# Ledger of designs, part 76: peptides against a protein of PDB entry 2ODG

Target 1, 89 residues: chain A of PDB entry 2ODG
Amino acid sequence: MTTSQKHRDFVAEPMGEKPVGSLAGIGEVLGKKLEERGFDKAYVVLGQFLVLKKDEDLFREWLKDTCGANAKQSRDCFGCLREWCDAFL

## One batch from the design tools (peptide; made by RFdiffusion4, then SolubleMPNN)

Design b2_p24_2_s1 (from b2_p24_2, 10 letters changed)
Fold by OpenDDE base, seed 3:
Structure b2_p24_2_s1 (fold): chain B 89 residues (1-89), chain A 24 residues (1-24)
Amino acid sequence: as target 1 above (89 residues)
Amino acid sequence: SVLEEERKLVEEGVEKAKEILEKE
């Protein structure tokens, strides 16, 4: 699959305290909803990704239920975190 | 170091995620 520049920018470096909106697939709309639910930083969403043991179906369903992400948005976000972990964890 | 701080954030993220889900 093709990736976005946003994906490439995220996976290229440590995430530090990047906002949740820095994740691929997470725009302003989804980002605000995630922040309202306490997921204000990318590393907190990464935390959930790891709690779910990197399971794609579980994570994508959680993301959909939490912020209303569609299939592409959840796929992009999952792929972004997976690739970041491959590089840094 | 940068790596140590990054790993601390990962751990913090896991704990925060668990806390949020426990409250819901």
Scores: peptide ipSAE 0.693, ipTM 0.927, DockQ to the pose 0.923
Fold by OpenDDE base, seed 5:
Structure b2_p24_2_s1 (fold): chain B 89 residues (1-89), chain A 24 residues (1-24)
Amino acid sequence: as target 1 above (89 residues)
Amino acid sequence: SVLEEERKLVEEGVEKAKEILEKE
């Protein structure tokens, strides 16, 4: 499987205050929906990822239910957070 | 430090996520 440049850019450095839209798989549409639900920063979505104990099925289902992410978007977002955690946590 | 600030944000993110889910 291949990753996007957006994914590589995200996992390469600390997350800081990056907006939710910085996450791979999260574009403007999904980002706005996440922001409306209180997930305005990438670190808040990371928080949910960790609350779900990094479970792929749980996280991807949550993301789909929360912002309407499709399979590719949820996969990309999950992979982005997983690899970031592997590098920084 | 950068790492300390990062870890603080991670903890904050966890708490915020929990709060959001509890309110829904």
Scores: peptide ipSAE 0.689, ipTM 0.927, DockQ to the pose 0.928
Fold by OpenDDE base, seed 1:
Structure b2_p24_2_s1 (fold): chain B 89 residues (1-89), chain A 24 residues (1-24)
Amino acid sequence: as target 1 above (89 residues)
Amino acid sequence: SVLEEERKLVEEGVEKAKEILEKE
């Protein structure tokens, strides 16, 4: 599958305290909903990704239930975190 | 180091995620 420049920019460097909106698949609308639920930083969403043992189905379902992400948005976000972990963890 | 701080943020992210889910 083809990745976006946003995805490539995220996986290229340590995430530090980047906002949740820096994740691929997470735009302004989804970002605000995640922030309202306490997931304001990318590393907090990464935390949930790890709590769910990197399970794609569980994570994508959680993202859909939490902020209303569609299939593409949840796929992009999951792939972004997976590839970041492969590079840095 | 930068990597040490990054790992600390990962740990903090895990804890924050668990806290949020426990409160809901």
Scores: peptide ipSAE 0.691, ipTM 0.927, DockQ to the pose 0.918
Fold by OpenDDE base, seed 2:
Structure b2_p24_2_s1 (fold): chain B 89 residues (1-89), chain A 24 residues (1-24)
Amino acid sequence: as target 1 above (89 residues)
Amino acid sequence: SVLEEERKLVEEGVEKAKEILEKE
């Protein structure tokens, strides 16, 4: 399968203090819900991704439970963070 | 450096994520 331009833009450069909405699969609605739960920056969601030992099932279930992400949104977000880590960590 | 600041943010993100989960 192919990736989105949003995914490619994120994995191509350091994350810095990019907002949570810069993550692939995270739009304005999901982003606001994540911000309300304290996950306001992409690097905080990356933190959760790493706390969960980069486990796909655990992370995608967490994302669904936290902001209501569907299967495609959680898959896109997970893949975005995985590929960023492969490039920068 | 840019890389050093990036690594600091990663560490901060891990700590913040842990804190949020512990409060819930």
Scores: peptide ipSAE 0.688, ipTM 0.927, DockQ to the pose 0.924

Design b2_p24_2_s2 (from b2_p24_2, 13 letters changed)
Fold by OpenDDE base, seed 5:
Structure b2_p24_2_s2 (fold): chain B 89 residues (1-89), chain A 24 residues (1-24)
Amino acid sequence: as target 1 above (89 residues)
Amino acid sequence: SVLEEEKKLIEEGVKKAKELLEKE
């Protein structure tokens, strides 16, 4: 499978206070929905990812239910966070 | 340091995520 430049940009450095929209798979539409639910920063979504113990099915289902992410979007977001964690945690 | 600040944010993210889940 291939990754996007957005994915590569995110996993290349500490996320700091990057907005939720910096995550691969999270565009403006999904980002706004996540922000409305209180997930305004990438580190908050990472927090959820970790709370779910990095479980792909649980996280992707949560993302779908929370902001309406489709299969590709949730896959991209999960992969982005997984690889970031592998690099920095 | 950058790493310490990053870990602090991640910890805050975990806490906030837990809180948000409770509100759902």
Scores: peptide ipSAE 0.622, ipTM 0.911, DockQ to the pose 0.920
Fold by OpenDDE base, seed 3:
Structure b2_p24_2_s2 (fold): chain B 89 residues (1-89), chain A 24 residues (1-24)
Amino acid sequence: as target 1 above (89 residues)
Amino acid sequence: SVLEEEKKLIEEGVKKAKELLEKE
């Protein structure tokens, strides 16, 4: 699969306290919804990703249910976190 | 160090995610 520049920018460095909107697939609309649910930082979404044991189906379904992410958005977000973990965990 | 702080944030993220899952 091809990746976006947003994906490449995220996986290139430690995430620190980057906002949730810095994740690939998460724009302003989805980001606001995630923030309303308490997922305001990328590291909190990463926390959820790890709680779900990096399971793609579980994570993407959670993301859809939580903020209304479509298939591409959830795939991009999952891939972004997976690649980041491969690099830093 | 940068790595230590990063790991602490990730740990906090896991904790917060678990808490949020319990609420819903």
Scores: peptide ipSAE 0.622, ipTM 0.910, DockQ to the pose 0.918
Fold by OpenDDE base, seed 2:
Structure b2_p24_2_s2 (fold): chain B 89 residues (1-89), chain A 24 residues (1-24)
Amino acid sequence: as target 1 above (89 residues)
Amino acid sequence: SVLEEEKKLIEEGVKKAKELLEKE
C-alpha cells in the first residue's frame, strides 16, 4: 500500500507541538472531535498510543469510539504513529 | 536538546492520556 504525503511529512521529523490534525487519517472533523475530548496535540494521541502499548486493535477501537474514525482513518493514524516511533523512539 | 524536549512532551502526553482515560 501507498502512504500519503501527510503521513510522510509527519514521520520525517520530530512532532513537537503539532496539532492533532497533523496526524495521517485525522482531518478537520475528526481533529475537532479529538480536541473536544482533550486530545488537542499529536503528542497526546501518541501518549494514548503508548499507554495502549502500541496495540493496533485497542488503539483503532479507541479512535473509532472517541471521534468516529472509520477503518481507513484509524489505520492511517495508527501507521503514522508506529512509523514515527520506529524513527524517533 | 531538541530530542530531550521531544521526549519530555511525549512523557506529558502519556500522563495526559492516562488522566483522560480515567475520567471516562
Scores: peptide ipSAE 0.622, ipTM 0.911, DockQ to the pose 0.918
Fold by OpenDDE base, seed 1:
Structure b2_p24_2_s2 (fold): chain B 89 residues (1-89), chain A 24 residues (1-24)
Amino acid sequence: as target 1 above (89 residues)
Amino acid sequence: SVLEEEKKLIEEGVKKAKELLEKE
């Protein structure tokens, strides 16, 4: 499987205060829904990722339930956070 | 440092995520 440029851009540097929409798999629609639920920054979604102990099934189900992410979107978002953690944590 | 600030944000993200889940 290949990754997007958006994924590569995110995992290449510290995330800082990047908005949630900077995450791979999170477009305008999903981003707005996440922001409405209080997940406005990428680091807050990373927080949830860590709360769920980096469990892929749990995280992807949470993302689907929270913002309506489909399988590809949740996969892309999970992979983005996983690889970022591998690089910086 | 940049890395120290990054780690603080991660900690805040964990805290906020827990809070958001608790009130839902």
Scores: peptide ipSAE 0.624, ipTM 0.910, DockQ to the pose 0.920

Design b2_p24_2_s3 (from b2_p24_2, 13 letters changed)
Fold by OpenDDE base, seed 3:
Structure b2_p24_2_s3 (fold): chain B 89 residues (1-89), chain A 24 residues (1-24)
Amino acid sequence: as target 1 above (89 residues)
Amino acid sequence: SVLEEERKLIEEGVEHAKKLLEKE
């Protein structure tokens, strides 16, 4: 599947303190909901991704339950974090 | 260094995520 420019921008560099909305698949609506749940930075969502041991099904289900992400949004977000980890971890 | 700071943030993210899960 093709990736977005947003995905490519995120995986190209260290994430630092980028906001959660910088993750592929996470727009303003989902970002706001994640922030309300305490996931305000991309590195906190990465933390959740790692806590779930990079399991795609678990992470995507968590994202759906936490902020209402649809299948494409959760897929994009998972892929974004997976490829970032492949590059930097 | 940049790498050390990045890894520190990741560690903080893991701990933060764990704490948030405990509240659920």
Scores: peptide ipSAE 0.552, ipTM 0.891, DockQ to the pose 0.910
Fold by OpenDDE base, seed 5:
Structure b2_p24_2_s3 (fold): chain B 89 residues (1-89), chain A 24 residues (1-24)
Amino acid sequence: as target 1 above (89 residues)
Amino acid sequence: SVLEEERKLIEEGVEHAKKLLEKE
């Protein structure tokens, strides 16, 4: 699978207080829904990712249930966080 | 430092996520 420039931009540096919409797979629509659920920053979604022990199925299902992410969006988001963690955690 | 701030945010994110998960 190929990655987007958005993915590459995110995994290249510490995320700091980047908004949730900075995550690959999370556009304006999903970002707003995540924000409404309290996941307004990328580091909060990362927190969820870690709470779920980096389990792909659990995370992607959570993302789908939380903001309606489709398979590609959840895959992109999961991959983005996984690669970020591999680089910085 | 940048790393310290980053780790602080991640810890906060974990705690925030845990709380949100409990509300679900």
Scores: peptide ipSAE 0.551, ipTM 0.892, DockQ to the pose 0.906
Fold by OpenDDE base, seed 1:
Structure b2_p24_2_s3 (fold): chain B 89 residues (1-89), chain A 24 residues (1-24)
Amino acid sequence: as target 1 above (89 residues)
Amino acid sequence: SVLEEERKLIEEGVEHAKKLLEKE
């Protein structure tokens, strides 16, 4: 499937302390909701991704429950983290 | 090093995520 430039920009380099909104699929609306729940940095969402053992169904369901992400948003976010991990972990 | 700092942040992210799950 086609990826966005935002996805490509994220997976191209170490994430450091990038904000949660830098993740593909996470816009301002979802980003604010994630920040309110304590997931303010991309590396914290990566932490959740790893805690869930990189399981797609578990992660996407968690994202939906946490910030109201729809199917495309959760797919884009999961894919972004998966490809980042493949490159840097 | 940059890689060490990156890995440290990932560890912090894991611990933070675990704590947040415990509070839910």
Scores: peptide ipSAE 0.553, ipTM 0.892, DockQ to the pose 0.909
Fold by OpenDDE base, seed 2:
Structure b2_p24_2_s3 (fold): chain B 89 residues (1-89), chain A 24 residues (1-24)
Amino acid sequence: as target 1 above (89 residues)
Amino acid sequence: SVLEEERKLIEEGVEHAKKLLEKE
C-alpha cells in the first residue's frame, strides 16, 4: 500500500503546533468538525491516540464517531500517527 | 530546546484528550 505526500510530509518532522488538518486523511471538512469538538491541533489528536493505547480499532471508531471519517480517512490518519510515533517517540 | 517543547505539547495533548473524553 502506498502513502500520500501529505502523509510523508507529516511523518518526516516533529509536528509542533501543526493544525489537525495536517494529518493524513483529515481534510477541511473533517478538520473543522474535529476543531468544534476541541481537537484543533495534531498533537491533541495524538494525545487521543496515546490515551487509547495506540489501539487501531478504538481510534478509528472514535474518529468515525467524532467527525464522520470513513474507512480510508480513519486508516490514513491512524497510519500517519503510528508512523510518526515510530520515528519520534 | 525544540525536543523539550515537542514533548511538552504531547503531554498537553494527552491531558486535553482525557478531559474531552470525560465530558462526553
Scores: peptide ipSAE 0.549, ipTM 0.890, DockQ to the pose 0.908

Design b2_p24_2_s4 (from b2_p24_2, 14 letters changed)
Fold by OpenDDE base, seed 3:
Structure b2_p24_2_s4 (fold): chain B 89 residues (1-89), chain A 24 residues (1-24)
Amino acid sequence: as target 1 above (89 residues)
Amino acid sequence: SVLEKEKELIEEGVKKAEEILKKE
C-alpha cells in the first residue's frame, strides 16, 4: 500500500505529546470527536492500540465506533501506529 | 532521556485508555 506524507511525518520521529490529529487518517472532524472521548493525544490512541494487542480488526472497529472513522481513515490510522511501533518499540 | 520519557508517556497512554474504557 501507498502511504501519505502525514503518515511518513508521524512515523519518522518520537510522537511525544503530539495531538491526536497528527495521526494519519485523523483529521479535524475525527480528532475533535476523539478528544471529546478523552483521546486527546496520539499517545493515548497508541495506548488503546496496545491495549487491543495491535489487533487490526479490533482497533479499526473501535475507531469507527468511537469517532465515526470510515474504512480508509481507520486503515490509515492503524497503519500509522503499526509502523511507528515497528520503528520505536 | 528522550526515549525514556517517550516510553513513560506511552505507559501513561495505556493507563488512560484503560481508564476510559472502564468508565464507558
Scores: peptide ipSAE 0.644, ipTM 0.916, DockQ to the pose 0.921
Fold by OpenDDE base, seed 1:
Structure b2_p24_2_s4 (fold): chain B 89 residues (1-89), chain A 24 residues (1-24)
Amino acid sequence: as target 1 above (89 residues)
Amino acid sequence: SVLEKEKELIEEGVKKAEEILKKE
């Protein structure tokens, strides 16, 4: 499987205060829904990722339930956070 | 350092995520 440029851009540097929409798999539609739920920054979604102990099934189900992410979107988002953590945590 | 500040943001992210889920 290949990754997007958006994924590569995100995992290449500290995320800082990047908006939630900077995460791979999170477009305008999903981003707005996440922001409405209080997940406006990428680091808050990373927080949830860590709360769920980096469990892929739990995280992807949460993302689906929270913003309606499909399988590809949740996979891309999970992979983005996983690889970022591998690089910076 | 940059990475130190990053780790602080991550802690805040965990806290905020838990707070959001707690009130829902």
Scores: peptide ipSAE 0.651, ipTM 0.917, DockQ to the pose 0.914
Fold by OpenDDE base, seed 2:
Structure b2_p24_2_s4 (fold): chain B 89 residues (1-89), chain A 24 residues (1-24)
Amino acid sequence: as target 1 above (89 residues)
Amino acid sequence: SVLEKEKELIEEGVKKAEEILKKE
């Protein structure tokens, strides 16, 4: 499968304090909803990803329940975080 | 180092995520 440039840009470097909207699959609509729930930075969503022990089903369901992400959006976000972790953790 | 600071930030992210989950 082909990844987006947004995905490639995110996994290429430390995330620092990048906003949640920098994550693949997270646009302005989803990003705003995540921010309203306290997940304003990419590293906080990564935190949730790690709390869920990198479980894809749990994370994607959480993302859907939290901001209304569809299957592609949650898959893109999960893949983005997984590949970032593989590179930097 | 940059990576060490990154890891500390991620640790904070974990804590923050856990706090949010507890409040819900």
Scores: peptide ipSAE 0.650, ipTM 0.917, DockQ to the pose 0.919
Fold by OpenDDE base, seed 5:
Structure b2_p24_2_s4 (fold): chain B 89 residues (1-89), chain A 24 residues (1-24)
Amino acid sequence: as target 1 above (89 residues)
Amino acid sequence: SVLEKEKELIEEGVKKAEEILKKE
């Protein structure tokens, strides 16, 4: 499978206080919905990812239910966070 | 350090995520 430049940009460095929209698979539409739910920063979504113990099915279902992410968007977001964690945690 | 600050933010993110889930 291929990754986007957005994915590569995110996993290349500490995320700091990057907005939620910096995550691969999270565009403006999904980002706004996540922000409305309190997930305004990428590190908060990462927090949820860790709360779910990095479980792909749980996280992707949560993302779908929370902001309406489709299969590709949730897969991209999960992969982005997984690879970031592998690099920095 | 950058990584220490990063881990602090992540810890805050975990706490915030848990709080949001409790409110839902």
Scores: peptide ipSAE 0.648, ipTM 0.917, DockQ to the pose 0.926

Design b2_p24_3_s1 (from b2_p24_3, 11 letters changed)
Fold by OpenDDE base, seed 3:
Structure b2_p24_3_s1 (fold): chain B 89 residues (1-89), chain A 24 residues (1-24)
Amino acid sequence: as target 1 above (89 residues)
Amino acid sequence: SLAEEVERAERLGRAARERAEALA
């Protein structure tokens, strides 16, 4: 499966204070919904990803329930965080 | 068991969401 440039840009460097919308699969619509639920930074979503012990099904289900992410969006977001963690965690 | 692990993870997820909302 081919990744987007957005994905590659995210996994290439420490995420620091990057907004939640910098995550692959998270556009303006999902980003706004996540921000409304307190997930304004990418690292906050990372925190949830880690609390769920990097479980794909649990994380993707959470993302769907939290912001309405579809299957592709949740897959892209999960893959983004997984590969970021592989590089930096 | 796997079921217990899933349940625990889901509980932690809910707690994390609620905390995030409180901090927003």
Scores: peptide ipSAE 0.032, ipTM 0.563, DockQ to the pose 0.054
Fold by OpenDDE base, seed 5:
Structure b2_p24_3_s1 (fold): chain B 89 residues (1-89), chain A 24 residues (1-24)
Amino acid sequence: as target 1 above (89 residues)
Amino acid sequence: SLAEEVERAERLGRAARERAEALA
């Protein structure tokens, strides 16, 4: 598996107040849907990731149900948060 | 348990949606 530049940019530094759309796999369409559901910042999605105890299947299913993410989008987003946590948490 | 964590996550999700709707 290879990573995108977007992934590398996200995992390279503290996420701070980055918008939800800065997460790998989350484009404009998914980002807007997440924002409408109250997940406007990347750290809010991180919170959900942590509440689900970093479980890949649970997180990816949640993301699919919440914003309609497909398998690749949910995989990219999960990998982004996993690697960010490995570096900073 | 994981089941309890899923339920908690779902409640938090619903609350977030309600807050977002109230601010819209």
Scores: peptide ipSAE 0.030, ipTM 0.564, DockQ to the pose 0.089
Fold by OpenDDE base, seed 4:
Structure b2_p24_3_s1 (fold): chain B 89 residues (1-89), chain A 24 residues (1-24)
Amino acid sequence: as target 1 above (89 residues)
Amino acid sequence: SLAEEVERAERLGRAARERAEALA
């Protein structure tokens, strides 16, 4: 499978204060839902990813339950955070 | 089991949301 340019842009540099919507798989709709639940920055979602010990099934299930992400959206978001961590953590 | 994994994810997710909302 190929990755999106959005994915490549995110994993290429430190996360800083990037909004949650900068994560691959997180568009305007999911981003707003995450923000309403207190996940306004990408690094807050990273925190949840790490609390779940980088487990794909746990993280993707959490994301689906939290903002209604579908299978592709949760896969893209997980892959984005995994590769970012491989590069910078 | 899968059910236990889902429950764990939801429990940890709720805790994270509560902390995030308190800090917002």
Scores: peptide ipSAE 0.032, ipTM 0.584, DockQ to the pose 0.069
Fold by OpenDDE base, seed 2:
Structure b2_p24_3_s1 (fold): chain B 89 residues (1-89), chain A 24 residues (1-24)
Amino acid sequence: as target 1 above (89 residues)
Amino acid sequence: SLAEEVERAERLGRAARERAEALA
């Protein structure tokens, strides 16, 4: 699997206050849905990722249930957070 | 068991959503 430039940009630096839409796989539509559910920052989604103990299946299912992410979107988002954690956590 | 771990994680996920929504 290859990664997007969006993914590479995200994993390259501390996420700080980056909006949820900065996560790979999270576009305008999914971002708005996540924001409506209180997940307005990337670090809030990171929190959920960590609560689920970095489990891919659980996280991707949660993302699907929360904002309607499809398989590619959830995979991209998971991979983005996984690699960010590998670098900074 | 794995089933119990999944149940726990899903419960935590729901709690996280509810808390986030309450704070928003």
Scores: peptide ipSAE 0.030, ipTM 0.567, DockQ to the pose 0.053

Design b2_p24_3_s2 (from b2_p24_3, 11 letters changed)
Fold by OpenDDE base, seed 5:
Structure b2_p24_3_s2 (fold): chain B 89 residues (1-89), chain A 24 residues (1-24)
Amino acid sequence: as target 1 above (89 residues)
Amino acid sequence: SLAEQVERARRLGEAARARAEALA
């Protein structure tokens, strides 16, 4: 499988104050839901990813439960954070 | 089990949400 340009853009640089919607797999619908639950910045979702010890199954299930992400969306988001961490953490 | 792990993750997520709401 290939990555999206959105993924490549995110993993290429420090995330800083990027909104949650900048994460691969997180569009306007999911982003709004995440923001409503206090996950307004990408780094807040990163925090949850790290608390879950970067576990794919746990993170993807959490994302599904939190904002209704489907399998592709959760996979894309997980991969985005994993590769960002590989580069910068 | 995976089911137990998912439940733990859910609880962690809800705790995070509660904190976020308190700060909003």
Scores: peptide ipSAE 0.081, ipTM 0.619, DockQ to the pose 0.066
Fold by OpenDDE base, seed 4:
Formats: structure tokens, C-alpha cells, sequence
Structure b2_p24_3_s2 (fold): chain B 89 residues (1-89), chain A 24 residues (1-24)
């Protein structure tokens, strides 16, 4: 399946100070919930992704538990971070 | 097991949240 333009925009460049809502799969609703839990920047979620050793099941379960992400949202977010890491780490 | 992995992830998430709140 194809990726969104949002995904392509995110994985194409260093993330810098981009807000958490710039991650694929993270819309306004999930973004606000993540921000309320202290995950306001994309790089904070990246940090959690790396602490979980890039494990898909661990990360997607964490995201679901933290902000209520559904299967597609967690898949999109995981894929976004995985491909960003492939490009920049 | 997956259950143990999820529990570990949950604990890590809570620790991250607690630290973020402490720094805010």
C-alpha cells in the first residue's frame, strides 16, 4: 500500500522541532492527548521508539495505551519513525 | 511473552511521562 504525503514529508528531512502532530497517523485528537502526556515534539516520540528498540509490537501497544491510537494510526506512526530512522540514523 | 513485553512498554511510557511532567 502507498504512504500519505504527510508520511513522505516527514521522512524526507531532519525532524528538528516538529510537533508530535507532524507524525503520520497522529492527527489533532491524538496529538493533543500525546501533548498532555508530555510528548509534545516528534523527537520525544522518537525517543520512546528507540528506547523500545524499534520493536513494532512494543511501540504500537505503547501508542495505543498512551493516546488511544487505533491499528491504522499506530501502523502509520510506526512506519513513519522506522523510515525516518532508516534515512537519518 | 507479548503480555510481558506490553507491560514493560507501559512502564517505560509511564516513566517517560513522569519525567516530562517533572521537567515541565
Amino acid sequence: as target 1 above (89 residues)
Amino acid sequence: SLAEQVERARRLGEAARARAEALA
Scores: peptide ipSAE 0.083, ipTM 0.619, DockQ to the pose 0.067
Fold by OpenDDE base, seed 2:
Structure b2_p24_3_s2 (fold): chain B 89 residues (1-89), chain A 24 residues (1-24)
Amino acid sequence: as target 1 above (89 residues)
Amino acid sequence: SLAEQVERARRLGEAARARAEALA
C-alpha cells in the first residue's frame, strides 16, 4: 500500500518535540482527544507503542479505546511509528 | 484521567508480554 506525505515526513527525521498530531492517522479530532488524555507529544504515543511491545493489535486497540480512532487511522498511526522505529531506534 | 490511562496501558502491556511468551 502507498503511504501519505504526512507519513513520509514523520519517518524521515528524528521525532523531537513534534506534537501528537504530526503522526500519520492522527488529525485534529483525534489529536485533541489524545492531548486531553496527556498524550500531547508524538513521543508519548511512541512510549505507549513500546510499552505494548510494538504489537499491532494491542496498539491499535489502545488507540481506538483512547481516542476513537477507526481502522484506517489506527493502521496509519501504527505504521508510522513502526517505520520510525525501524529507522531510528 | 492520566492515572486511569496508565492502568489501562499496564493491563494491555501484560497481555502483550503473555502473547510474546506464547510465541517464544
Scores: peptide ipSAE 0.052, ipTM 0.555, DockQ to the pose 0.091
Fold by OpenDDE base, seed 1:
Structure b2_p24_3_s2 (fold): chain B 89 residues (1-89), chain A 24 residues (1-24)
Amino acid sequence: as target 1 above (89 residues)
Amino acid sequence: SLAEQVERARRLGEAARARAEALA
């Protein structure tokens, strides 16, 4: 499957203080919901990804339950964090 | 089971949310 430019932009550099909406699969709607739950930065979602030990099913289910992400959105977000970790962690 | 794993993930998510709200 082909990745988006948003994905490529995110995985290309350290995430620093990037907002949660910079993650692939996280648009304005999901981003707002995540921010309302305290997940305002991409690194906070990264933290949850790591707490779940990078498990795809667990993370995608969590994302769905937390902000209502659909299958594509959760897949894109998971792939974004996985590839970022492969490059920088 | 997968169901139990999902429930555990949900609890972890809620704990993370609660802490994030407390810190914000």
Scores: peptide ipSAE 0.079, ipTM 0.620, DockQ to the pose 0.068

